# Ledger of designs, part 49: peptides against a protein of PDB entry 4LZF

Target 1, 155 residues: chain A of PDB entry 4LZF
Amino acid sequence: GGRLVVFPNGTRKELSADGQTVKVMFFNGDVKHTMPDQRVIYYYAEAQTTHITYPDGMEVLQFPNNQTEKHFPDGRKEITFPDQTVKTLHPDGREESVLTDGTIIQLNPDGSKVIQFNTGQREIHTADFKRREYPDGTVKTVYSDGRQETQYPTG

## One batch from the design tools (peptide; made by RFdiffusion4, then SolubleMPNN)

Design b2_p8_4_s3 (from b2_p8_4, 5 letters changed)
Fold by OpenDDE base, seed 4:
Structure b2_p8_4_s3 (fold): chain B 155 residues (1-155), chain A 8 residues (1-8)
Amino acid sequence: as target 1 above (155 residues)
Amino acid sequence: AEPIVIEY
């Protein structure tokens, strides 16, 4: 069967019979759980935070406010906020937020911004203009100098 | 003190 080790300081260590599952319950309430799939689940009692590490380098953090953070091996970071907005931070500095209504907001390293509305409209912000693209192909551009341009779809 | 080991 399994084995339980109780240390003088109150820390407990539970080992499965096959040794593939190890649960350490620290004296302070923290828990470290090593699973057969080699993921390690850390629970920090004071912070009430769960931290899962995977053998491929993936990490998942779960916070008491219901925020979840995923740290991908490629350097990408995905944050699910309590309001269920999902923000992805890419290694190149690009940020993408997906709102619950389906709106996607992209912030580019060059400072440009793209909003993909749930209506199918798209808005592009650059240093020089704001451009609204409509599903029918119409494009309206407002330049920084106040000039406006409307482009119609080519038939 | 020594750890307590319980087999089950």
Scores: peptide ipSAE 0.432, ipTM 0.929, DockQ to the pose 0.958
Fold by OpenDDE base, seed 3:
Structure b2_p8_4_s3 (fold): chain B 155 residues (1-155), chain A 8 residues (1-8)
Amino acid sequence: as target 1 above (155 residues)
Amino acid sequence: AEPIVIEY
């Protein structure tokens, strides 16, 4: 069978019969759960936050406001906000946000920005111009010096 | 006081 240890301060430790599962319930309400797959689940009672660590270095944080953060071993971070927007932060400084309406916003390390609208249009912002690309192949560019160009689809 | 151990 299993084993339960009750400490004088109120902390409790439960061990499975095979020793593969260990659950510590601390006197302050915190919980540490070690699973057979070697993931460790921490629950911090005061913050109401869950923190899962995996053997490969992956970490998952779940906050009481319904925000979730994934920290990947390669340094990438993925944040799911309460409104279900997903933001990815890459190690090279690039950021990508996917909105619930399907719009994708990319911020590049050089300061440029690309927006892929749910309508199929794309907008590109650089130091030199703002460009709008349309599904039919039309491209409109406004340059920083005020010059404008329109390229019509070929064919 | 020492911890209480329960086997089950």
Scores: peptide ipSAE 0.431, ipTM 0.929, DockQ to the pose 0.914
Fold by OpenDDE base, seed 2:
Structure b2_p8_4_s3 (fold): chain B 155 residues (1-155), chain A 8 residues (1-8)
Amino acid sequence: as target 1 above (155 residues)
Amino acid sequence: AEPIVIEY
């Protein structure tokens, strides 16, 4: 059988018969639930946030605003915003956002930005220019000095 | 007070 321990301060600890599941309900409303797969689920009552830790170092945070963050062991972070936009932060400093309409925004460590529009157009932002690439092969570049250039498709 | 332990 399982076991329930009730502490004088109101904290309660539930242990399964096999000892594989442990649930601690703290006096402040926080909950720590250790699962048989060694996943630990923290619920922070005041913040209304769920924090799951995995043995491999993965962490998942679920916030009351419906935002979810995944922290990968390699340092990568993936944020799913309430609007379902997904932003990935890579250890090398690169950031990628995928919007619900299919647009992809990439921020590179060198400061450049690439937008892949759902229309098939691509826009590249650098210190020297903004460039728009069109599906038909047309490329329009606006340089930082104000000069503009259009390359027309061949064929 | 001591913790209360319930076995089931």
Scores: peptide ipSAE 0.432, ipTM 0.929, DockQ to the pose 0.943
Fold by OpenDDE base, seed 1:
Structure b2_p8_4_s3 (fold): chain B 155 residues (1-155), chain A 8 residues (1-8)
Amino acid sequence: as target 1 above (155 residues)
Amino acid sequence: AEPIVIEY
């Protein structure tokens, strides 16, 4: 019960019997697929990239190098890199990267940076200092003026 | 040329 329309330029349009699915195969190899749930799947043939748009404003990009990007309606962006690192960009400018080994890197809008290593160590970078916190409670701070401070655990 | 329409 479906319908196929073939245009003179080679573009093809397939319509399902219920009208809920529409697939346009463009002459250049691009594909636009409108699904019953109102998501639209764009495939760009030359770039080999898939772009899915959802009715709520969500967008998903899939690149040929295995990178995936999610664009959330609130402006948040989540990038899964080919190495499976996940980077989240927040609307306020904060960025968070989660590495495959569990390390978390946070970049804050004020320019500060926090690294939570998989070893349990934590490193904090600010305009005033760089601080390393160790699992045993030792804290080493290097201040911008060159001064160094070591705080030992209570014992 | 006009589009070709196939019903199935």
Scores: peptide ipSAE 0.424, ipTM 0.927, DockQ to the pose 0.933

Design b2_p8_4_s4 (from b2_p8_4, 5 letters changed)
Fold by OpenDDE base, seed 5:
Structure b2_p8_4_s4 (fold): chain B 155 residues (1-155), chain A 8 residues (1-8)
Amino acid sequence: as target 1 above (155 residues)
Amino acid sequence: PEPVVIEY
């Protein structure tokens, strides 16, 4: 059978019969659960936050506001917001947000931004211009000096 | 005081 250890301070430690599962319930309400797959599940009672660590270095945070954060071993971070928007932060500084309507917003390390609208339109922002690409092939560019250019589709 | 150990 399993084993339960109750400490004088109120902390409890549950050990499975095979010893592969260990659950520590700390006096402050925190819980640390070590699983057979080497996953460790932390529950922080005061913050009401769950933190899962995986042996490969992956970490998952679940917050009480329904936000979830994934910290990948490669340094990438993925945040799922309560509204189900998913934001990915890449190690090179690039950020990508995918909205529930299908819109994709990309922020590049050089400061440029690309918005791919769910309508099929695409907008590119750089230091030199703002460009809108339309599904019909039309491209409108407004340059920083105020010049405007329209490229029409080849018909 | 010593911890209490319960086997189950």
Scores: peptide ipSAE 0.320, ipTM 0.897, DockQ to the pose 0.958
Fold by OpenDDE base, seed 3:
Structure b2_p8_4_s4 (fold): chain B 155 residues (1-155), chain A 8 residues (1-8)
Amino acid sequence: as target 1 above (155 residues)
Amino acid sequence: PEPVVIEY
């Protein structure tokens, strides 16, 4: 069968019969669980935080405020905030946020910003202009010098 | 003191 090791300081180590699962319950309340699929689950009792590491380098952090962070091997990070907004940070510096109402906000490395509204409208911000695109094909541009242009769907 | 080992 399995084995239980009890240390003098109160730490306990439980080993499954097949040796595929190892659970260490530390004296301070922390837990380390090694699973058959080679993922390791750390629970930090004081912080009430769960940290899962995968053999491919993927890491998942779960915080007590219901925030979750995924760290991908390629350097990408995905944060799910308590309000369920999902923010993706790319290695090239690009950031993308998906709001619960369906709005998508993109921040580009060059400083430009793109907002895709849940209404189907899109707004583009650059150093030179602010542009609003409408579902019917109308495009309104306000340039940095104050000039305005409207392009209608008919051309 | 060394750990206590329990087999089950």
Scores: peptide ipSAE 0.306, ipTM 0.893, DockQ to the pose 0.904
Fold by OpenDDE base, seed 2:
Structure b2_p8_4_s4 (fold): chain B 155 residues (1-155), chain A 8 residues (1-8)
Amino acid sequence: as target 1 above (155 residues)
Amino acid sequence: PEPVVIEY
């Protein structure tokens, strides 16, 4: 069978019979689970936050407001906001937000921005211009000097 | 004091 260890400060430690599962219930309400697959689940009682760490370096944070953050071993970070928007932070500095309506917003390290609308339109923001691409192939550009250009579909 | 150990 398993065993329970009760410490003088009120902390409790439960060990499975095979020793593969360990549950520590700290006096402050925090809980630490070590699982057979070597993932460690921390629950912070005061913050009501769950923090899972995996042996490969993956980490998952779950907050009480329904926000979830995934920290990948390659440095990528994925945030699912309460409104279900998903924001990915790439190691190269690029950020990508996917909205629930399918709109994708990309922020590049150089400061440029690309919005891919669910309608098929695409808007590109650079230091030199703002450009709108339409599904029919029309492209409208407004340059930083105020000049405007329309390019019509050619194939 | 030492912890209490319960086997089950």
Scores: peptide ipSAE 0.320, ipTM 0.898, DockQ to the pose 0.951
Fold by OpenDDE base, seed 1:
Structure b2_p8_4_s4 (fold): chain B 155 residues (1-155), chain A 8 residues (1-8)
Amino acid sequence: as target 1 above (155 residues)
Amino acid sequence: PEPVVIEY
């Protein structure tokens, strides 16, 4: 009971028998696919990009270079890069990157930067200092004026 | 012109 509508300009519209699936294939190669779960899949032929929109406002972009972007209803954006690094952009301006080796890089709205290395070391960058924290409790700080401090866990 | 409809 499905049907295909063919327009004079070459656009085609395919409708499922139950009416739950509609696929529009535009004359330029673009495709709009409305699914039973109410997600809409846009395919832009020239850009070779897929754009999925969900009824809750979620959006997913899939690019030909294997990059994926998720746009959450709260304004959060999550980018999975081709190298599988995942970068999250928060509405408050905070950015977090998770590298494939487990390293986490956080950029804060105040301009500070925190790196949590997969080795357990942590590096903190502020306007006043650059600080390296080691798993044994040692902390090395280089201040903006050139002064350096090393704090040891004991002694 | 009007579209062509194919039922299947």
Scores: peptide ipSAE 0.311, ipTM 0.894, DockQ to the pose 0.933

Design b2_p8_5_s1 (from b2_p8_5, 4 letters changed)
Fold by OpenDDE base, seed 5:
Structure b2_p8_5_s1 (fold): chain B 155 residues (1-155), chain A 8 residues (1-8)
Amino acid sequence: as target 1 above (155 residues)
Amino acid sequence: IELPYIPE
């Protein structure tokens, strides 16, 4: 059979019969589950947040607003927002957001930004210009000095 | 956000 330990401070510890599962119910309402697969599940009562840590270093956070965050061992972070937008933060500083409509927004470490619209248009932002690429091949550039250039498709 | 403190 399992075992229950009750500590003087109110914390409770439940051990499964096989010893593979440990549940700690802290005095503050937090709960820690150690699972047979070596996952550790933290529930923070006040924040109503679940934090799962995996033996490979992966971490998953689940927030009460339906936001989830994955922290990968390689340093990447993936955030799924309540609206189901997925934002990936890379260790090199690059960020990518994928919207539910298919739009992709990329932020580069050098400060440049690329938006790939669901229409097939692309918009590139740099320190020197903003450029819009159209599916028909037209490219419009607005430079930081106010100059504008349009490149038309050939044929 | 910051993770809450885990009591010992």
Scores: peptide ipSAE 0.117, ipTM 0.776, DockQ to the pose 0.152
Fold by OpenDDE base, seed 1:
Structure b2_p8_5_s1 (fold): chain B 155 residues (1-155), chain A 8 residues (1-8)
Amino acid sequence: as target 1 above (155 residues)
Amino acid sequence: IELPYIPE
C-alpha cells in the first residue's frame, strides 16, 4: 500500500501506493499535494488560500473571500473578484474589466480609458478629452481646456 | 498578492 512518514516536527508525508501522489501535511497546517498530472496544490492554512501550480507555468490562486486569480505563462493575469467582476491584466499594461451587468472597462497603456456601458453608451477618456457616445448617434466631448462640443446624429 | 512561506 501507501506509505506514511512522520517527521519529528510533526510534518507528515503520505505517499500513494503507485507513487503518483504525494501529500505533505506540514506541522503548521499547510498542505502540499503533488498530483499525477504534476500539478502542485499548496494550501496555506493560516491564510486559507489555495495555490495551484501547473507544469506549463499556469498558476491558480483561490482566496477565502472567493476571489480567484489565474496567472498565465505569458504573463497575463485574470482576476475574478468576489462580486464576479473579471479583470484581465495583460503583459503590455492593458487592463480590461468585465462587470456582471456587461459593462466593459478598458485601461490602455497610453493612459486612455474606454467604458462600454451596458446601455450602449461608450465613454472615451484621453489626455485631450472625455467623450460620451450615445446610441442615437449623439456625441458629447469635453476637451481638456474646458471647451465642450456636441455632435448630433442629423448633423 | 503575497503568499506565505511553505515550511518544508
Scores: peptide ipSAE 0.125, ipTM 0.787, DockQ to the pose 0.156
Fold by OpenDDE base, seed 3:
Structure b2_p8_5_s1 (fold): chain B 155 residues (1-155), chain A 8 residues (1-8)
Amino acid sequence: as target 1 above (155 residues)
Amino acid sequence: IELPYIPE
């Protein structure tokens, strides 16, 4: 059978019969679960936040506003916002956002931006120009000096 | 993002 330990300060510890699952219910309402797969689940009662740590170094944060953050061992960070937009922050400084409508926005370390619209159009922003690529192969470029160029599909 | 202290 399992075991229950009650401490003088009100903290309670529940141990499974095999000892592989441990649940600590702290006097302040916080909860710590140690699982057989070595996950550690922290619940902070006041903040209503769950923090899961994995043996490989991965961490998952779940906030009361429905935001979720994943911190990968390689330094990558993935944020799922309440509106279900997913933003990935890469160690090299690149950022990618996937919107619920399918639009993908990429921010590059050099300051350039690429938008892949759900319509199939693609827009590239650099210091020197804004360029719109259309599904039919047409490309329109507006340069910083005001010059405009349209390239029509060939072949 | 700041996490509270877990009492022991």
Scores: peptide ipSAE 0.111, ipTM 0.779, DockQ to the pose 0.186
Fold by OpenDDE base, seed 4:
Structure b2_p8_5_s1 (fold): chain B 155 residues (1-155), chain A 8 residues (1-8)
Amino acid sequence: as target 1 above (155 residues)
Amino acid sequence: IELPYIPE
């Protein structure tokens, strides 16, 4: 059978019969779960935040405002905001936000930006121009000097 | 974001 250990300070430790699950309920309300899959779940009572660590190095943070952060072993971070926007931070500095309407916003390390609209249109921002690509293949470019150019799919 | 210390 399982075991329950109660410490003098009020901390409680529950152990499963197989020892694969351990739950520590700290005197301050914090909780630590060690699971059979070796993930460790920390619950911080005061902050009402859950922190999960995985054996492969992945970490997941869940905040009381419904924000979730995933820290991947490769250095990538994924933030799900309360509004359900998902922002990915890549190790190379690139950032990608996926909005609930399907719009994707990419911020590149060189300062350029790409917006992929849910309409199928794509807008590219560089130091030199803003370019709008349309689903039909039309491309409109507004250059920083004010010049405009339209390119048609027919050539 | 800083996480609290676990009192273990």
Scores: peptide ipSAE 0.109, ipTM 0.778, DockQ to the pose 0.177

Design b2_p8_5_s2 (from b2_p8_5, 5 letters changed)
Fold by OpenDDE base, seed 1:
Structure b2_p8_5_s2 (fold): chain B 155 residues (1-155), chain A 8 residues (1-8)
Amino acid sequence: as target 1 above (155 residues)
Amino acid sequence: LELPYIPE
């Protein structure tokens, strides 16, 4: 069968019979699983956090507040917050948040921001202006100098 | 994000 090694400090190492699974139960309550698929599951007892590493470089973090983070090999990060908002951080600095109501918030590397509201309205923020686009075709722009402009769908 | 040390 399997093997159990007990170390003097209280750490225990459990080996499966086939040798494909290794479970280390550390003296402090932390646990490390090495799985047949080569993923490694770290459980930090004090933080109650699970950290899974995959052989391709993928990492998954699970926090006690129900937040989950995925770290992709290409540097992209995807965070699912407790409220189920999903935020994606791209290597180029672009960030995208998708809210549960369908609202999408994009932060661009150049500092601009775009909000696509679930109502169909869109708001664009740049260094020069803040612009609100309405479903009926109306567009309102507030420029950095305070000037305001409204474009109506009929001209 | 801060992860504790794994005491191996």
Scores: peptide ipSAE 0.109, ipTM 0.782, DockQ to the pose 0.157
Fold by OpenDDE base, seed 4:
Structure b2_p8_5_s2 (fold): chain B 155 residues (1-155), chain A 8 residues (1-8)
Amino acid sequence: as target 1 above (155 residues)
Amino acid sequence: LELPYIPE
C-alpha cells in the first residue's frame, strides 16, 4: 500500500505503493508531484502557478490568468496568452505570433516583419518597403521613399 | 518561485 508521512512542520508526503508517484504537500500550500513519467509538477499556492518540468528539459508554466508558457529543450519558448494568441520565441531571435483568427505575425532578427493574413494575403515589412502579396499573385510594394509598384502575376 | 525544504 501507499504511505503517508506527516512531518512536524505540517508538510505531508504521499507515496504510492510502487514508489513511482510522490506527492508532497508543503505546509505553505505548495504541492510537488513526482510522476511515473518522471515529470515533476510544482504548484505554488500563493502564486497559483503550476510549473512542470520534464526529463528532456522541457518546462511548462501555467499561470492563474490562463497564460501558459512552454520552454523547449532547443531554447524555443511558446507563450499562449489568455486571449489564446500563441507566440513562439525562437533561439535565433525570430518571433512568431499566431492569432486566433489564423493570422501569423513574424518578427525577424533583422527587423523585418511578415504578416500572413487569414485571407491569404501576405505583407512584408522591411527597412526599404512594405509589400503586399495577394492570393492571385499580385504584389504591391510601397517603398520608403513613397514610390509604389505593382507586379502582376502575368508578368 | 522557491519550494520549501523537504525534510528527510
Scores: peptide ipSAE 0.194, ipTM 0.843, DockQ to the pose 0.602
Fold by OpenDDE base, seed 3:
Structure b2_p8_5_s2 (fold): chain B 155 residues (1-155), chain A 8 residues (1-8)
Amino acid sequence: as target 1 above (155 residues)
Amino acid sequence: LELPYIPE
């Protein structure tokens, strides 16, 4: 059978029969689970936030507003916002957002931006121009000096 | 975020 330890301060510790699962219920309402797969699950009662740590160094945060953050061992960070937009922050400074409508927005370290629209159109922003690529192969470029150029699929 | 002390 399992064991229950009750401490003078009100903290309770439950141990499974095999000792592989430990649940600590702190006097302040916080909860700590140690799982057989070595995950540690912290629940902070006041903040209503769950923090999971994995043996490989991965961490997952779940906030009461339905936002989830994943911190990968390689330094990458993935945020799922309440509206279900997923934003990935890469160690090299690149950022990528995937919107619920399928649009993908990429922000590059050099300041350039690429938008892949759900319509199949693609827009590229640099210091020198804005360029729109169309599914039919047409490409329109507006340069910073005001010049415009259209490249046709047959050209 | 801080965990309370676990008594020995």
Scores: peptide ipSAE 0.177, ipTM 0.844, DockQ to the pose 0.644
Fold by OpenDDE base, seed 5:
Structure b2_p8_5_s2 (fold): chain B 155 residues (1-155), chain A 8 residues (1-8)
Amino acid sequence: as target 1 above (155 residues)
Amino acid sequence: LELPYIPE
């Protein structure tokens, strides 16, 4: 059978019969589950947040607002917002957001930004210009000095 | 959101 240990401070520890599962219920309401698959599940009562750590270094955070965050061992972070937008932060500083409508927003470490609209249009932002690429091949560029250029498709 | 301290 399992075992229950009650500590003087109010913390409780439940051990499964096989010893593979440990549940610690802290005096402050937090809960820590150590699972047979070596996952550790932290529940923070005040924040109502669940934090799962995996043996490979992966971490998953689940917030009460339905936001989830995945922290990958390689340093990437993936945030799924309540609206189901997924934002990936890369170790090199690059960020990518994928909206539910298919729009992709990329922020590059050099400060440039690329928006791939669900319409097939692309918009590129750099320190020197903003460029819009249209599905028909037209490209419009607005330079930082105010100059504008339009490149028309050929044929 | 900052994670709270895990009590010992």
Scores: peptide ipSAE 0.122, ipTM 0.784, DockQ to the pose 0.157

Design b2_p8_5_s3 (from b2_p8_5, 5 letters changed)
Fold by OpenDDE base, seed 4:
Structure b2_p8_5_s3 (fold): chain B 155 residues (1-155), chain A 8 residues (1-8)
Amino acid sequence: as target 1 above (155 residues)
Amino acid sequence: MELPYIPE
């Protein structure tokens, strides 16, 4: 069977019979779980934050405001905000936000921005222009100098 | 954030 160790400082350690699960309940209310799949779950009582570390290097943070952060081994970071917007930070500096309505906002390292609307329209922002692409293939460009151009799918 | 020391 499992066993419970109680330390003089009030910390408690629960061990499963197979030793694959270890739960440490610290005197300050923090909790550490070591799981059979080798993930480690830290719960910080004061901050009410959960921090999960995985053997492959992935980390997951869960905050009391319902924000979740995933830190991937490849350097990518994914933040799920309380409003359920998901923002991905890529190692190359690119950022992508997916809104609950399906809109995708991409911020590129060069400063350009791409918005993919849930309507199927796409808007591209560069230093030189803002361009709106429509599902029918029409493209409208407003250049920084104020010039406008419309391109039609027919030619 | 830091965890308290776990005694042996």
Scores: peptide ipSAE 0.145, ipTM 0.830, DockQ to the pose 0.618
Fold by OpenDDE base, seed 3:
Structure b2_p8_5_s3 (fold): chain B 155 residues (1-155), chain A 8 residues (1-8)
Amino acid sequence: as target 1 above (155 residues)
Amino acid sequence: MELPYIPE
């Protein structure tokens, strides 16, 4: 059978029969679970936030507004917003957002931006131009000096 | 976010 330890301050500690699962219920309402797979699950009662730590260094945060954040060991951060947009922050400074409609937005460290629309069109923004690529192969470029070029598909 | 002390 399992064990229950009750401390004078009101904290309770439950141990499974095999000792591989430990549940600590703190007097303030916080909860800590230690799992057989070595995950540690912290629940902060006041903030209503769950924080999971993994042996490999990965961390997962779940907020009461339904936002989830994953912190990867390589420094990458993935945020799932309440609207289900997923944003990835890379260690090199690159950011990528995937919207629910399928649009992908990439922000590059040099300040350039690439948008892959759900229509198949692609737009590239640089310091010197904005370029729109169409599924049929047409490419329209508007340069910062006002000049415009349209390249039509050939072949 | 800070965990309370667990008594020994």
Scores: peptide ipSAE 0.135, ipTM 0.831, DockQ to the pose 0.655
Fold by OpenDDE base, seed 2:
Structure b2_p8_5_s3 (fold): chain B 155 residues (1-155), chain A 8 residues (1-8)
Amino acid sequence: as target 1 above (155 residues)
Amino acid sequence: MELPYIPE
């Protein structure tokens, strides 16, 4: 069978018979699980936060407010907010948010922004203009100097 | 967050 070790400080360590699973219950209420697949699960009792680390470098954080963060080995981060919006932060600085209604918001490193609405409309924000693209092919642009332009559908 | 000490 397994083995239980109780340390003087109150920490407890449970070992499976095969040694593949280790559970450490710290004196402060924290828990550390080492699993057969080599993932390590930390539970921080005071923060009520779970932190999972994988052997490939992947990390997952689960917060008590239902927010989840995934940290990928390539530097990408994916945050699922309590409202179920998913935000991806790319290594190049680009950020993408996918809202529950299907709207996609892209923030680019140069400060420009692109919104893909669930209606099929697309809006582009740059230092020089704001542009709205419509499903029928119409494009309306408002430039920073106040000039406005409408481009009608072409094909 | 820092993990508590694990005895050897």
Scores: peptide ipSAE 0.145, ipTM 0.830, DockQ to the pose 0.665
Fold by OpenDDE base, seed 5:
Parts: structure tokens; C-alpha cells; sequence
Structure b2_p8_5_s3 (fold): chain B 155 residues (1-155), chain A 8 residues (1-8)
């Protein structure tokens, strides 16, 4: 059979019969589950947040607003927002957001930004210009000095 | 969101 230990401070510790599962119920309402697969599940009562840590270093956070965050061992972070937008933050500073409509927004470490619209248009933002690429091949550039250039498709 | 402290 399992074992229950009750500590003077109110914390409770439940051990499974096989010893593979440990549940700690802290005095503050937090809960820590150590599972047979070596993942650790933290529940923070006040924040109503679940934090799962995996033996490979992966971490998953689940927030009460339905946001989830994955922290990968390589340093990447993936955030799924309540609206189901997925944002990936890379260790090199690059960020990519994928919207539910298929739009992709890329932020580069150099400060440039690329938006790939679901219409097939692309917009590139740099320190020097903003450029819109259209599916028909037209490219329109607005430079930081106010100059504009339009390149038309050939044929 | 900052993670809360885990009690000892």
C-alpha cells in the first residue's frame, strides 16, 4: 500500500505503493507530482498554473487563461496564446508568430520584420525601407527617406 | 507570468 506523511506545517506527502509516484501537497495549496516517467508536475494554486518539467529539460506551462508555453532544451520558447496564435522565440533572438489565418510574422535579430500574409503578399520591414511583395510579382518599396519605388512584373 | 516560489 501507499504511504501518507503529514508534516507539522500542513504539507502532505503521498507515496504510491511502488514508490514511482510521489504527490506533495504543500501547505499553501501547491501540488507537486513526481511521475514514473520522471516528469514533474507543479501546480501553483494561487496562480492556477501548471508547470511540467521533463527529464530532457523540456518545460510546459499551462496558464488559467488557456495560454501554454513550451520551453525547449535548446532554448526555444513556444507560446500558444488563447487565440491559438503560436509564437516561437529562438535563442538567437528571432521570433516567429503564426496566426490562425495563416499569417506568419517573423522578427529578426537585426530588427527586420517579415510578414507573410495569408493573401500571398509579403511585407518586409528594415531600417531602410518597407517593401510589399504582391502575388502578381509587383514589388513596392517605401524607403525611410520617403522615396518610393515600384517594380512591375515582366510579361 | 512569473513562476511562484515552491515551498520547501
Amino acid sequence: as target 1 above (155 residues)
Amino acid sequence: MELPYIPE
Scores: peptide ipSAE 0.073, ipTM 0.754, DockQ to the pose 0.152

